Peptides against a protein of PDB entry 4QMF. Designs and how they scored, part 44

Target 1, 175 residues: chain A of PDB entry 4QMF
Amino acid sequence: ESSFMTLFPKYRESYLKTIWNDVTRALDKHNIACVLDLVEGSMTVKTTRKTYDPAIILKARDLIKLLARSVPFPQAVKILQDDMACDVIKIGNFVTNKERFVKRRQRLVGPNGNTLKALELLTKCYILVQGNTVSAMGPFKGLKEVRRVVEDCMKNIHPIYHIKELMIKRELAKR

## One batch from the design tools (peptide; made by RFdiffusion4, then SolubleMPNN)

Design b2_p14_3_s3 (from b2_p14_3, 4 letters changed)
Fold by OpenDDE base, seed 5:
Structure b2_p14_3_s3 (fold): chain B 175 residues (1-175), chain A 14 residues (1-14)
Amino acid sequence: as target 1 above (175 residues)
Amino acid sequence: SLDEELNKLSEEIL
């Protein structure tokens, strides 16, 4: 039997309570058990004697990781699909200056969210910028590209340069 | 189309 636990911040408690029945139902289809501990502020997933596919527990682990980082359930639950991968990128430690951090994080979103939308389209990923993390879901190749852009942004390389490069690569791939 | 949307977004960002 395998088990994984993830802590979640206090502000996430109310939402997790509202969707936990849906989490339970989704995991029950795979005979994965789950527990929401409101005292500790944790989510746990574990295999049971009826779990058929041992690999699904790793996807269940990823599910609770995504939920802890503010990804909404209808999106996060897609991680249980075979073709979906995810990444949680920690961005909070790249810079010590709070104003610089906020400015660089805002560059990922851009005016009217257009920078983020362009990056999502080019990488075929879902991307959520929240707090000190960026959560992404999609194909493995796309996730690698997202992580590169996000980390470079925190290192003061503007996302627009990567977006331009991705657009050029897309055009070349059509030939 | 997706290409048209990307072009429009690029013009707004760049």
Scores: peptide ipSAE 0.113, ipTM 0.803, DockQ to the pose 0.100
Fold by OpenDDE base, seed 3:
Structure b2_p14_3_s3 (fold): chain B 175 residues (1-175), chain A 14 residues (1-14)
Amino acid sequence: as target 1 above (175 residues)
Amino acid sequence: SLDEELNKLSEEIL
């Protein structure tokens, strides 16, 4: 049997407590067991003797990873679908200057969140920018594009240039 | 449509 564990920050505790029954029910459909440890601040998922598809445990692993990074349950639970993948991109290590970090991170979001929304639409991904990570969910191709844009942004390449490129590629693909 | 929405967003961002 296989198991995976992830730690979560203290500020997520109250939310995770609130939705844990929903997590349990979602995983029960696949006969995956789960445990929320409030003392350690961890979530664990594990296969059981009744688990039909052993590969589903990897998706369960991703589920708790996403939940730990503040992705809300209604979105995170979609990772259990076969056509859905995810990525957690660490952005906190690209620059040491806090102000520079904040400015570059804000560029990913843009005015009124429009930059992020455009990127989501073009990549067909869900994207959450929070803290030192960017969480994304969607098709593999889209996730690859998201990671490129996010990392380049932290390297001082403005997302708008990538968005323009993606728009052009989209138009070409329709022909 | 998706294209229409993208066009609107691009006008605001680009």
Scores: peptide ipSAE 0.094, ipTM 0.786, DockQ to the pose 0.096
Fold by OpenDDE base, seed 4:
Structure b2_p14_3_s3 (fold): chain B 175 residues (1-175), chain A 14 residues (1-14)
Amino acid sequence: as target 1 above (175 residues)
Amino acid sequence: SLDEELNKLSEEIL
């Protein structure tokens, strides 16, 4: 049997408690067992003897990873679909200055979240900027683009530049 | 449509 565990921050505990029955139900469909450990602050997923698809455990791993990084359950659970991939991009290590970090992170979101929304639309991804990570879900191609934009943003390349490029590429692809 | 929404957003950020 295969097992994966992820830790979650304390501030996430209350939410995880509220949705854990839903997590359990979703994973039960695949005969994946799961455990929420509030003492340790961890989530665990495990294959069982009844697990039919051994690959589903990797998606279950991704599920708890996403949940740990503040992705809401209704979105995170979509990772169990065959056509859905995800990425958790660590952004906290690009800049040591906290003010600069916050500023660059905010650029990803933009005014009224419009920058992020534009990026989501262009990449066909769900994107959540939270804390020291950016969580993304979608097609592999889109995820690659998201990672590039996110990391470049933390390297002081404004997302608007990439958005413009993506728009141009989109228009060219229509020809 | 996706294009319409994207264009609207783009006008605000570009």
Scores: peptide ipSAE 0.103, ipTM 0.794, DockQ to the pose 0.096
Fold by OpenDDE base, seed 1:
Structure b2_p14_3_s3 (fold): chain B 175 residues (1-175), chain A 14 residues (1-14)
Amino acid sequence: as target 1 above (175 residues)
Amino acid sequence: SLDEELNKLSEEIL
């Protein structure tokens, strides 16, 4: 039997409590057991004797990882689909200066969230910028591009350059 | 269209 555990921050507790029955129901369909430990502040998923697909536990692991990073359940649960992948990109260690960190993180979002929306459209990914992480869900190719843009942004390469590149590539692919 | 939306967004970003 395989088991995975993820810690979650205290501010996430209330939300996780409210949706945990839904998490349980979603995982029960795959015979994956789950536990929410409010004392430790952890989520655990594990295979059971009735788990048919051994690979589903990895998706369950990803589910709780996404939930811990503030991804809403209706979006996070899509990770259980075969065609859906995810990535949690740590952005907090690229810059030591807090003000510079906030500035670069804000560049990912852009005015009215338009930079992020453009990136989502171009990569066909869902993207959530929260705290010290960026959570993304979508196709592997798209996720690779998201990670590149996000990390480069934290390295002071403005996302607009990548967006322009992706737009050009998109236009070329349509021909 | 998606292309129109992308163009609009790009104009707002740039």
Scores: peptide ipSAE 0.096, ipTM 0.790, DockQ to the pose 0.103

Design b2_p14_3_s4 (from b2_p14_3, 5 letters changed)
Fold by OpenDDE base, seed 4:
Structure b2_p14_3_s4 (fold): chain B 175 residues (1-175), chain A 14 residues (1-14)
Amino acid sequence: as target 1 above (175 residues)
Amino acid sequence: KLDEELEELSKKIL
């Protein structure tokens, strides 16, 4: 038997309560058990004797990880699909100055979210910038690119630079 | 569609 637990922040509790039946139903299809502990502020997923695919527990682990980081359920649940991967990129420790952190994080989003949208399109990923993390879902290659851009942004390399590079690479890859 | 949307976004952010 395998189990994984993830803590979630208090501000996420209300939302998680509202969608937990949906989480349970989604995981039941794979015979994965789950528990929402409101006292501890944790989510747990567990294999059962009826779990057919032992690898699905890792996806269930990723599901609760994504949910803990403010990814909406309709998006997060896609992690249970075979072709979907995810990454949770910690950005909070790159800069100690709060103002500088906020400014660099905002660069990822850009005016009207256009920078983030461009990055999503170029990498074929879903990307959520929230708090001290960036959550991404998509193909492995795209996720690798997202992590590079996100971390470099926090290191003061503007995302526009990478977007230009990704666009050039995309054009060069066209036959 | 993807290329068109990307082009439009690029004009806004580049």
Scores: peptide ipSAE 0.183, ipTM 0.840, DockQ to the pose 0.096
Fold by OpenDDE base, seed 5:
Structure b2_p14_3_s4 (fold): chain B 175 residues (1-175), chain A 14 residues (1-14)
Amino acid sequence: as target 1 above (175 residues)
Amino acid sequence: KLDEELEELSKKIL
């Protein structure tokens, strides 16, 4: 038997309660058991004797990790698909100054979210900037690019630089 | 469609 547990922040409790029946139903299709513990503030996923694919527990682990970091269920549940990977990038420890942190995090989003939208299109990833983490879902190659851009942004390399580079690479790949 | 959307976004952010 394999089991994984993830803690979630208190402000996420109400939403998780609302969607937990949907989580249960999605995991039941794979004979994965799940538990929402409101006292501890945790989510747990477990294999059962009926679990056919032992690897699906790792995807279930990723599902609860994404849900804990504010990814909505309709997007997070896509992690159960074979072609979908994810990454949770911690950004809160790159800068000690709170104002500098907020400014650099805002650069990832950009005016009207256009910077983030461009990055999503170029990497073929879903990207959510929330709190002290960036959650991403997509192909492995795209996830590597997202992590590079996100970490470099927190190191004061503006995302526009990487977006220009990715656009040039895309144009060259069409030839 | 994707290329057109990227072109429009590039004009706004670059």
Scores: peptide ipSAE 0.173, ipTM 0.835, DockQ to the pose 0.095
Fold by OpenDDE base, seed 2:
Structure b2_p14_3_s4 (fold): chain B 175 residues (1-175), chain A 14 residues (1-14)
Amino acid sequence: as target 1 above (175 residues)
Amino acid sequence: KLDEELEELSKKIL
C-alpha cells in the first residue's frame, strides 16, 4: 500500500497534537490511516485495504505537507476537496544574505499585510508566508501566478509590479 | 465587493 511521510519542526508539535484527532477524522472518511510520531517529529499517511479512491492518498500527502509548514488545519483540510490544489514554495535558497532575504520576504507581505491580501484576491488563493516557505492553496492557474510572484520577489522583482499587472488583466477580463 | 476591496488595497500599496 502507498505511504507518505513528512517531517515537521519542533515548534509545530504542540499545535499538531491539538488538532490530530481532527486530522484522523477527516482522513477516516476516505479510509486513509495516519500517524503522528512525536519522537521522530513526523506525520505519516497510508492507504488501507478499505481505501476506495487511490488518488486521495496524494491529497493526504499534501495535507500533512501543508500542516508541517504552519498552515492551520481548517484551511489545510480543504486540500482534500477535488477542486483544491496547493504549492509549497521554498524561498530560502534564493538569497544567501540574511538581511536581504528578510527584506524580500517582507515585501511579499507588505504594509499591514496588504500586499499579500491583494495577491490572494487576484489569484483566488490562500497564501501563507512562514519561515523559508510560502504555502499556497487554490486553483492551478492562481497557484502558477503565486509561484511566479513569489520567486520573482526573491529575485528582487517587487510584487507591486505583478499586482499592477494582475489588476489590469482582471479589468480586461471583465469587458 | 471584490473590486472595492482591491481598490482600497491598491490605494494603500500602490
Scores: peptide ipSAE 0.190, ipTM 0.842, DockQ to the pose 0.098
Fold by OpenDDE base, seed 1:
Parts: structure tokens; sequence; C-alpha cells
Structure b2_p14_3_s4 (fold): chain B 175 residues (1-175), chain A 14 residues (1-14)
């Protein structure tokens, strides 16, 4: 038996309670068991004797990790697909000054979310900036690019530089 | 299309 547990913040409790039946149903298709512990504030996934693919537990682990970081269920559940990967990028430790942190995090989003949307399109990823983390879902190549842009942004390299580079690369790859 | 949307977004942020 393989098992993984993830803690979630209190503000996610109500939402997780609402969608937990959907989580259970999605994981049941793979014979993965799951538990929502409201006292501890945790989610657990585990293999069963009927689990056919032992590797699916790693995707289930990623599912609860994404849910804990405010990714909506309809998006997070896509992690169970073979062609989908994810990354949770911690951004809260790059800058000590709170105001500087907020400013750099806002650069990732940009005016009306346009910077973030451009990054999503260029990398073919879903990206959610929430609190001290950035959650991303997509192909491995795209995820690598997202992590680079996100971390560089927190290191005071403006995302616009990377967006321009990605646009040039895209244009060169067009047929 | 994706390209048109990306171009419009780029104009807004670059």
Amino acid sequence: as target 1 above (175 residues)
Amino acid sequence: KLDEELEELSKKIL
C-alpha cells in the first residue's frame, strides 16, 4: 500500500467539503481510496488491493496537492490524465519585504491578468497565482518554462522579457 | 485564433 497526505489551509475547508464526493468518484475509477479529515485539515490518498496501475497514486498525490493550493476541482482533476503534469512553485521565500513580494507577484499577473494569460498561452499551461505559491498544469516543457519565468520574476527579472523570448521562439516554430 | 489572441495580449503588456 502507498499513501500520501497533504494539509490544507482552513479557508479551503468549505470548498473541499463541497467537491469531495467528486474527488472520491474520480479516484474510484482508478481504485484509489481517499479521505478528507476536517479535524486535522488534511486530504489522504492511498492505493487499494484493486489498484491496477500503481503509478496512478502519484497523480492522486498531485491532485490533493493542487486542491490544497486553491486549484478548482474541474481543473485539478485533469492531473489524472496521462498527458498532464503539474508543478507547485513556492514564491514566498524569494523576498523578505512584503511590499516587494506583492509587487513582484503582481507582475506575474499583470494588468487585467493579461501577463499571466500570455504565459498560459505560450507555455500551453494552466497557471494559478495564489498566496505564496504558483500552481501550474500542462506539458513538462511548458512547466519548465513557467517555473523559470515565475522564479526569475521573484528575482526581479520582469516577465515581459521572457514573454518576448517565447513569442519569438513560437514564431520561428510556426509552419 | 490563438495567434490573434496572443498578439492582442502582447500589445497590452509589452
Scores: peptide ipSAE 0.189, ipTM 0.840, DockQ to the pose 0.098

Design b2_p14_4_s1 (from b2_p14_4 with I2L I3V M10L)
Fold by OpenDDE base, seed 4:
Structure b2_p14_4_s1 (fold): chain B 175 residues (1-175), chain A 14 residues (1-14)
Amino acid sequence: as target 1 above (175 residues)
Amino acid sequence: SLVEEAIKELEEEL
């Protein structure tokens, strides 16, 4: 049997408790067992003797990873679909200055979330900026683009630059 | 801001 565990921050506990029955039900469909440990602050997923598809455990791993990083369950559970991939991008180590970090992180979101929305639309990904990570879900190609934009933003390349490039590429692809 | 305006324009194109 295969097993994966992820830790979650304390502030996420209350939410995880509220949705854990839904997590269990979703994973039961695939005969994947799961455990929420509130003492340790961890989530665990395990294959069982009844698990038919051994690869589903990797998606279950991704599910709990996404949940730990504040992705809402209705979105995170989509990772169990065959055509859905995800990425958790660590952004906390690009800048040592907290103020600079916050400013650059905010650039990803932009005014009224418009920058993030544009990026989501262009990449066809779901993107959540939270804490020291950016979580993304979508097609593999889109995820690669998201990671590039996110990391470059933390390196002081404004997302608008990439958005413009993506727009141009989109137009060229229509030809 | 200029950036906001640019983003708005891009959103309109999407």
Scores: peptide ipSAE 0.175, ipTM 0.807, DockQ to the pose 0.150
Fold by OpenDDE base, seed 1:
Order: structure tokens, then C-alpha cells, then sequence
Structure b2_p14_4_s1 (fold): chain B 175 residues (1-175), chain A 14 residues (1-14)
């Protein structure tokens, strides 16, 4: 039997409490047990004797990882689908200067969130920029592209470059 | 902007 645990920040506690019954229900369908520990500030998922698919525990692991990083439950629960993958990209270590960090992180979002929206559409991913991480959900190919754009952005390569590239690739694929 | 144009094109195709 396998078990995975993820810590969550204090500010996430209230939300997690409100949706935990939904988490339990979603995981029960796969005979995965789960525990919310408010004292430790952790979520745990584990297989049971009735767990049929051994791989689903890895998706359950990803579910609690996403929830810990502020992904809403209705989106995060989609990770249990076979065609859905995720990535949590740490962005806090690329820049030491806080102002520079904030500026580069904001470039990922762009004016009115349009840069992020364009990236989501082009990669067919859900993308959430929050704190020191970027959470993404979608196909593996799209996730690879998202990570490249995100990390390059933190390395001072503007996302617009990648958007142009992705647009060209999309156009070529239609021909 | 380029981004806005890209979004418009993408939304029309989806």
C-alpha cells in the first residue's frame, strides 16, 4: 500500500476544510483514502485493500499537491482523469531581488491576464500563477511548453517570444 | 496588441 502527504500553508486551511468532503467523495470512487490534518497542516492520500488501479494513487498525490498550491477543487479534481497531467513550477529561486521577481512574474500574467490566457489557449493547459509557484494542468506536451515559457520568463525572456513561436507552430499544424 | 490578436484568433478556432 502506498501513501503520500503534502503540507499546505495556513491561509489555505479554511478553503480546504470547506471542500474536503468533495475531495473524499472524489477519491472514494477510486477507493483511495484521504486525511486532512489541520494541526499539522497536511493532506494525506493512501491506497486501500480495495484500490483496484495502483496508478490512481499518483493522481491522488497530484491532487493534494495542486490543492496545496491554491488550485480550486473543481479544476484540481480533473487530475484524476487519465488524459490530464500537472506540473508545479517553482519560480521563487530564479531572481534574488523581490521587485525583479514580481515584475517577471507579472509578465506571465500580462495586461488584463491576456498573456496567461494566450498561453493557456496555445498549450491547452490550465495555468495558475500564485506566490512562488506556477501550477499547470493539461496534456504532457502542453505542460512541457508551459514550463519552458515560465522558466524562461523568470530568466528574463519575455513570454511574447514564446507566444509568437507557438502561434507559428499552430498555424503550420493546420496546414 | 499581438497578444490580444492571438487570443482573438485562438478563441475563434476553439
Amino acid sequence: as target 1 above (175 residues)
Amino acid sequence: SLVEEAIKELEEEL
Scores: peptide ipSAE 0.238, ipTM 0.836, DockQ to the pose 0.116; fails the geometry check
Fold by OpenDDE base, seed 3:
Structure b2_p14_4_s1 (fold): chain B 175 residues (1-175), chain A 14 residues (1-14)
Amino acid sequence: as target 1 above (175 residues)
Amino acid sequence: SLVEEAIKELEEEL
């Protein structure tokens, strides 16, 4: 039997407690067991003897990873779908200057969230910019694009240039 | 800004 554990920050505790019954129910459909440890601050998922598809445990692993990174349950639970993948992109190590970090991170979001919305639409991904990470969910191709845009943004390449590129590619794909 | 204007145009196209 396989198991995976993920630690979560203290500020997520209240929320995770609130939704844990929903997590349990979602995983029960796949006969995956789960445990919320409030003392350690961890979530654990594990296969059981009744688990039909052993590969689903990897998706359960991703579920708790996303939940730990502030993705809300109604979105995170979609990772259990076969056509959904995810990525957690660490952005905190690209620059040491806090002000520069904040500015570059803000460029991903843009005024009124418009830049982020454009990226989500073009990549067909859900994208959450929070703290030192960007969480994304969607098709593999889209996730690859998101990672490129996010990392380049932290390297001082403005997302708008990638958005333009993605739009061109989109138009070419329609032909 | 020019970038913001470009984004708005792109959003309208999306």
Scores: peptide ipSAE 0.175, ipTM 0.806, DockQ to the pose 0.149; fails the geometry check
Fold by OpenDDE base, seed 5:
Structure b2_p14_4_s1 (fold): chain B 175 residues (1-175), chain A 14 residues (1-14)
Amino acid sequence: as target 1 above (175 residues)
Amino acid sequence: SLVEEAIKELEEEL
């Protein structure tokens, strides 16, 4: 039997309580057990004697990881699909200055969210910028590109330059 | 905006 646990911040408790029955139902289809511990502030997933596919526990681990980082359930639950991967990118330690951190994080979103939307379209990923992390879901190749753009942004390389490069690469791939 | 133009182009291809 395999088990994984993830801690979640206090501000996430209310939402997790509201969707936990849906989490349980989704995991029951795979005979994965789950527990929400409100005292500790943790989520746990574990295999059972009835678990058919041992690999699904790793996807269940990813599910609770995404939920802990503010990804909404209807999006996070897609991680249980075989063709979906995810990444949680920690961005909080790249810059010590709070104002600089906020400014660079805002560059990922851009005016009216257009920068983020462009990145999502070009990488075929879902991307959520929240707090000290960026959560992404999609194909492995796209996730690798997202991580590069996000980390470079925190290193003061504006996302617009990566958008230009991705557009050029896309055009070349059509030839 | 370059980003807005890029989005427009990408959305037209979808």
Scores: peptide ipSAE 0.236, ipTM 0.831, DockQ to the pose 0.117

Design b2_p14_4_s2 (from b2_p14_4, 5 letters changed)
Fold by OpenDDE base, seed 1:
Structure b2_p14_4_s2 (fold): chain B 175 residues (1-175), chain A 14 residues (1-14)
Amino acid sequence: as target 1 above (175 residues)
Amino acid sequence: SLVEKAIEELEEEL
């Protein structure tokens, strides 16, 4: 039997409490057990004797990882689908200067969130920029593209460059 | 902006 545990920040506690019954119900369909520990500030998922698909525990692991990083449950639960993958990209260690970090992180979002929206559309991913991480959900190809854009942005390569590239690729694929 | 145009074009195709 396999188990995975993820810590979550204190500010996430209230939300997790409100949705935990929904988490339990979603995982029960796959005979995955789960525990919310409010004292430790952790979520745990584990296989049971009734777990049929051994691979689903990895998706359950990803579910709690996403929830810990502020992804809403209605979006995060989609990770249990076979065609859905995710990535949590750490962005906090690329720049030492806080102001520079904030500026580069803001470039990912762009004016009115338009840069992020464009990136989501082009990669067919859900993307959430929060704190020191970027959470993404979608097809593997799209996730690879998202990680490249996000990391390059933190390395001072503006996302617009990649957006243009992705647009060109999309146009070529339609022909 | 370029981004806005890109979004508009993409939304029309989706």
Scores: peptide ipSAE 0.024, ipTM 0.649, DockQ to the pose 0.118; fails the geometry check
Fold by OpenDDE base, seed 4:
Structure b2_p14_4_s2 (fold): chain B 175 residues (1-175), chain A 14 residues (1-14)
Amino acid sequence: as target 1 above (175 residues)
Amino acid sequence: SLVEKAIEELEEEL
């Protein structure tokens, strides 16, 4: 049997408690067992003797990883679909200055979330900027683009530059 | 801001 565990921050506890029955039900369809440990602050997923697809445990691992990073369940559960991939991008280590970090992180979101929305549309990904991570879900190609934009933003390359490039590439691909 | 305007323009193209 295979097992994966992830820790979650305390502020996620109440939410995870509320949706855990839904998590259990979703994973039961694949005969994956799961445990929410409120004392340790962890989520665990495990294969069982009845698990048919051994690869589904990796998706279950990704599910709890996404949930730990504040992705809502209705979105996170989509990771169990065969055509869905995800990435959790650590952004907290690019800048030591907290103010600079916050400023650059905010650039990813932009005014009224428009920058993030544009990036989501262009990459066909779901993107959540939260804390020291950016969580993304979508096609593999889109995820690569998201990671590039996110990391470059933390390196002081404004997302608008990449958005423009993505738009140009999109137009060229239509030709 | 200039950036905001640019983003808005880009959004219109999407």
Scores: peptide ipSAE 0.026, ipTM 0.661, DockQ to the pose 0.152
Fold by OpenDDE base, seed 5:
Structure b2_p14_4_s2 (fold): chain B 175 residues (1-175), chain A 14 residues (1-14)
Amino acid sequence: as target 1 above (175 residues)
Amino acid sequence: SLVEKAIEELEEEL
């Protein structure tokens, strides 16, 4: 039997309580057990004697990881699909100055969310910028590109330069 | 903006 646990911040508790029955139902289809511990502030997933595919526990681990980082359930549950991967990128330690951190994080979103939307379209990923992390879901190739753009942004390389490069690469791939 | 133009171009290609 395999088990994984993830801690979640206090502000996420109310939402997790409201969707936990849906989490349980989704994991029951794969005979994965789950527990929400409100005292510790943790989520746990574990295999059972009835678990058919041992690999699904790793996807269940990713599910609770995404939920802990504010990804909404209807999006996070897609991680259980075979063709979906995810990444949680820690951005909080790239810059010590709070104002600089906030400014660079805002660049990932851009005016009216247009920068983020462009990145999502070009990489075919879902991307959520929240707190000290960026959560992404999609194909492995797209996730690798997202991580590069996000980390470079925190290193003071504006995302627009990567957007231009991705657009050029896309055009070349059509030839 | 540059980003807006980029998005418009992408939407036209899709």
Scores: peptide ipSAE 0.030, ipTM 0.669, DockQ to the pose 0.085
Fold by OpenDDE base, seed 2:
Structure b2_p14_4_s2 (fold): chain B 175 residues (1-175), chain A 14 residues (1-14)
Amino acid sequence: as target 1 above (175 residues)
Amino acid sequence: SLVEKAIEELEEEL
């Protein structure tokens, strides 16, 4: 039997309580057990004797990881699909200055969220910027591109440069 | 800003 646990911040507790029945139902389809521990502030997923697919536990692990990082359940649950992958990119360690961190993180979002929307469209990924992490869901190729843009942004390379590059690549692929 | 305008233009192309 395999089990995985993730901690979640206190501000997520109320939301997780409201959707936990939905989490349980989604995982029950795969005979994966799950536990929400409000005292510890943790989520646990575990295989059972009835778990048929041994690989699904890894997707369940990813599900609780995404939920802990503020991804809404209707989006996060898509990780259980075979063709869906995810990445949680830690961005808090690139810059020591808080003001500089906030400024660079805001560049990922851009005015009216347009930079982020452009990146999502070009990479075919869902992207959520929250706190010290960026959560992404989509194809592996797209996720690789997202990580590059996100990390480079925190290294003071403006996302617009990469977006232009991705747009050019997309146009070339259509020909 | 110039960056904001550039992003807006890029969005129109998407």
Scores: peptide ipSAE 0.039, ipTM 0.716, DockQ to the pose 0.153

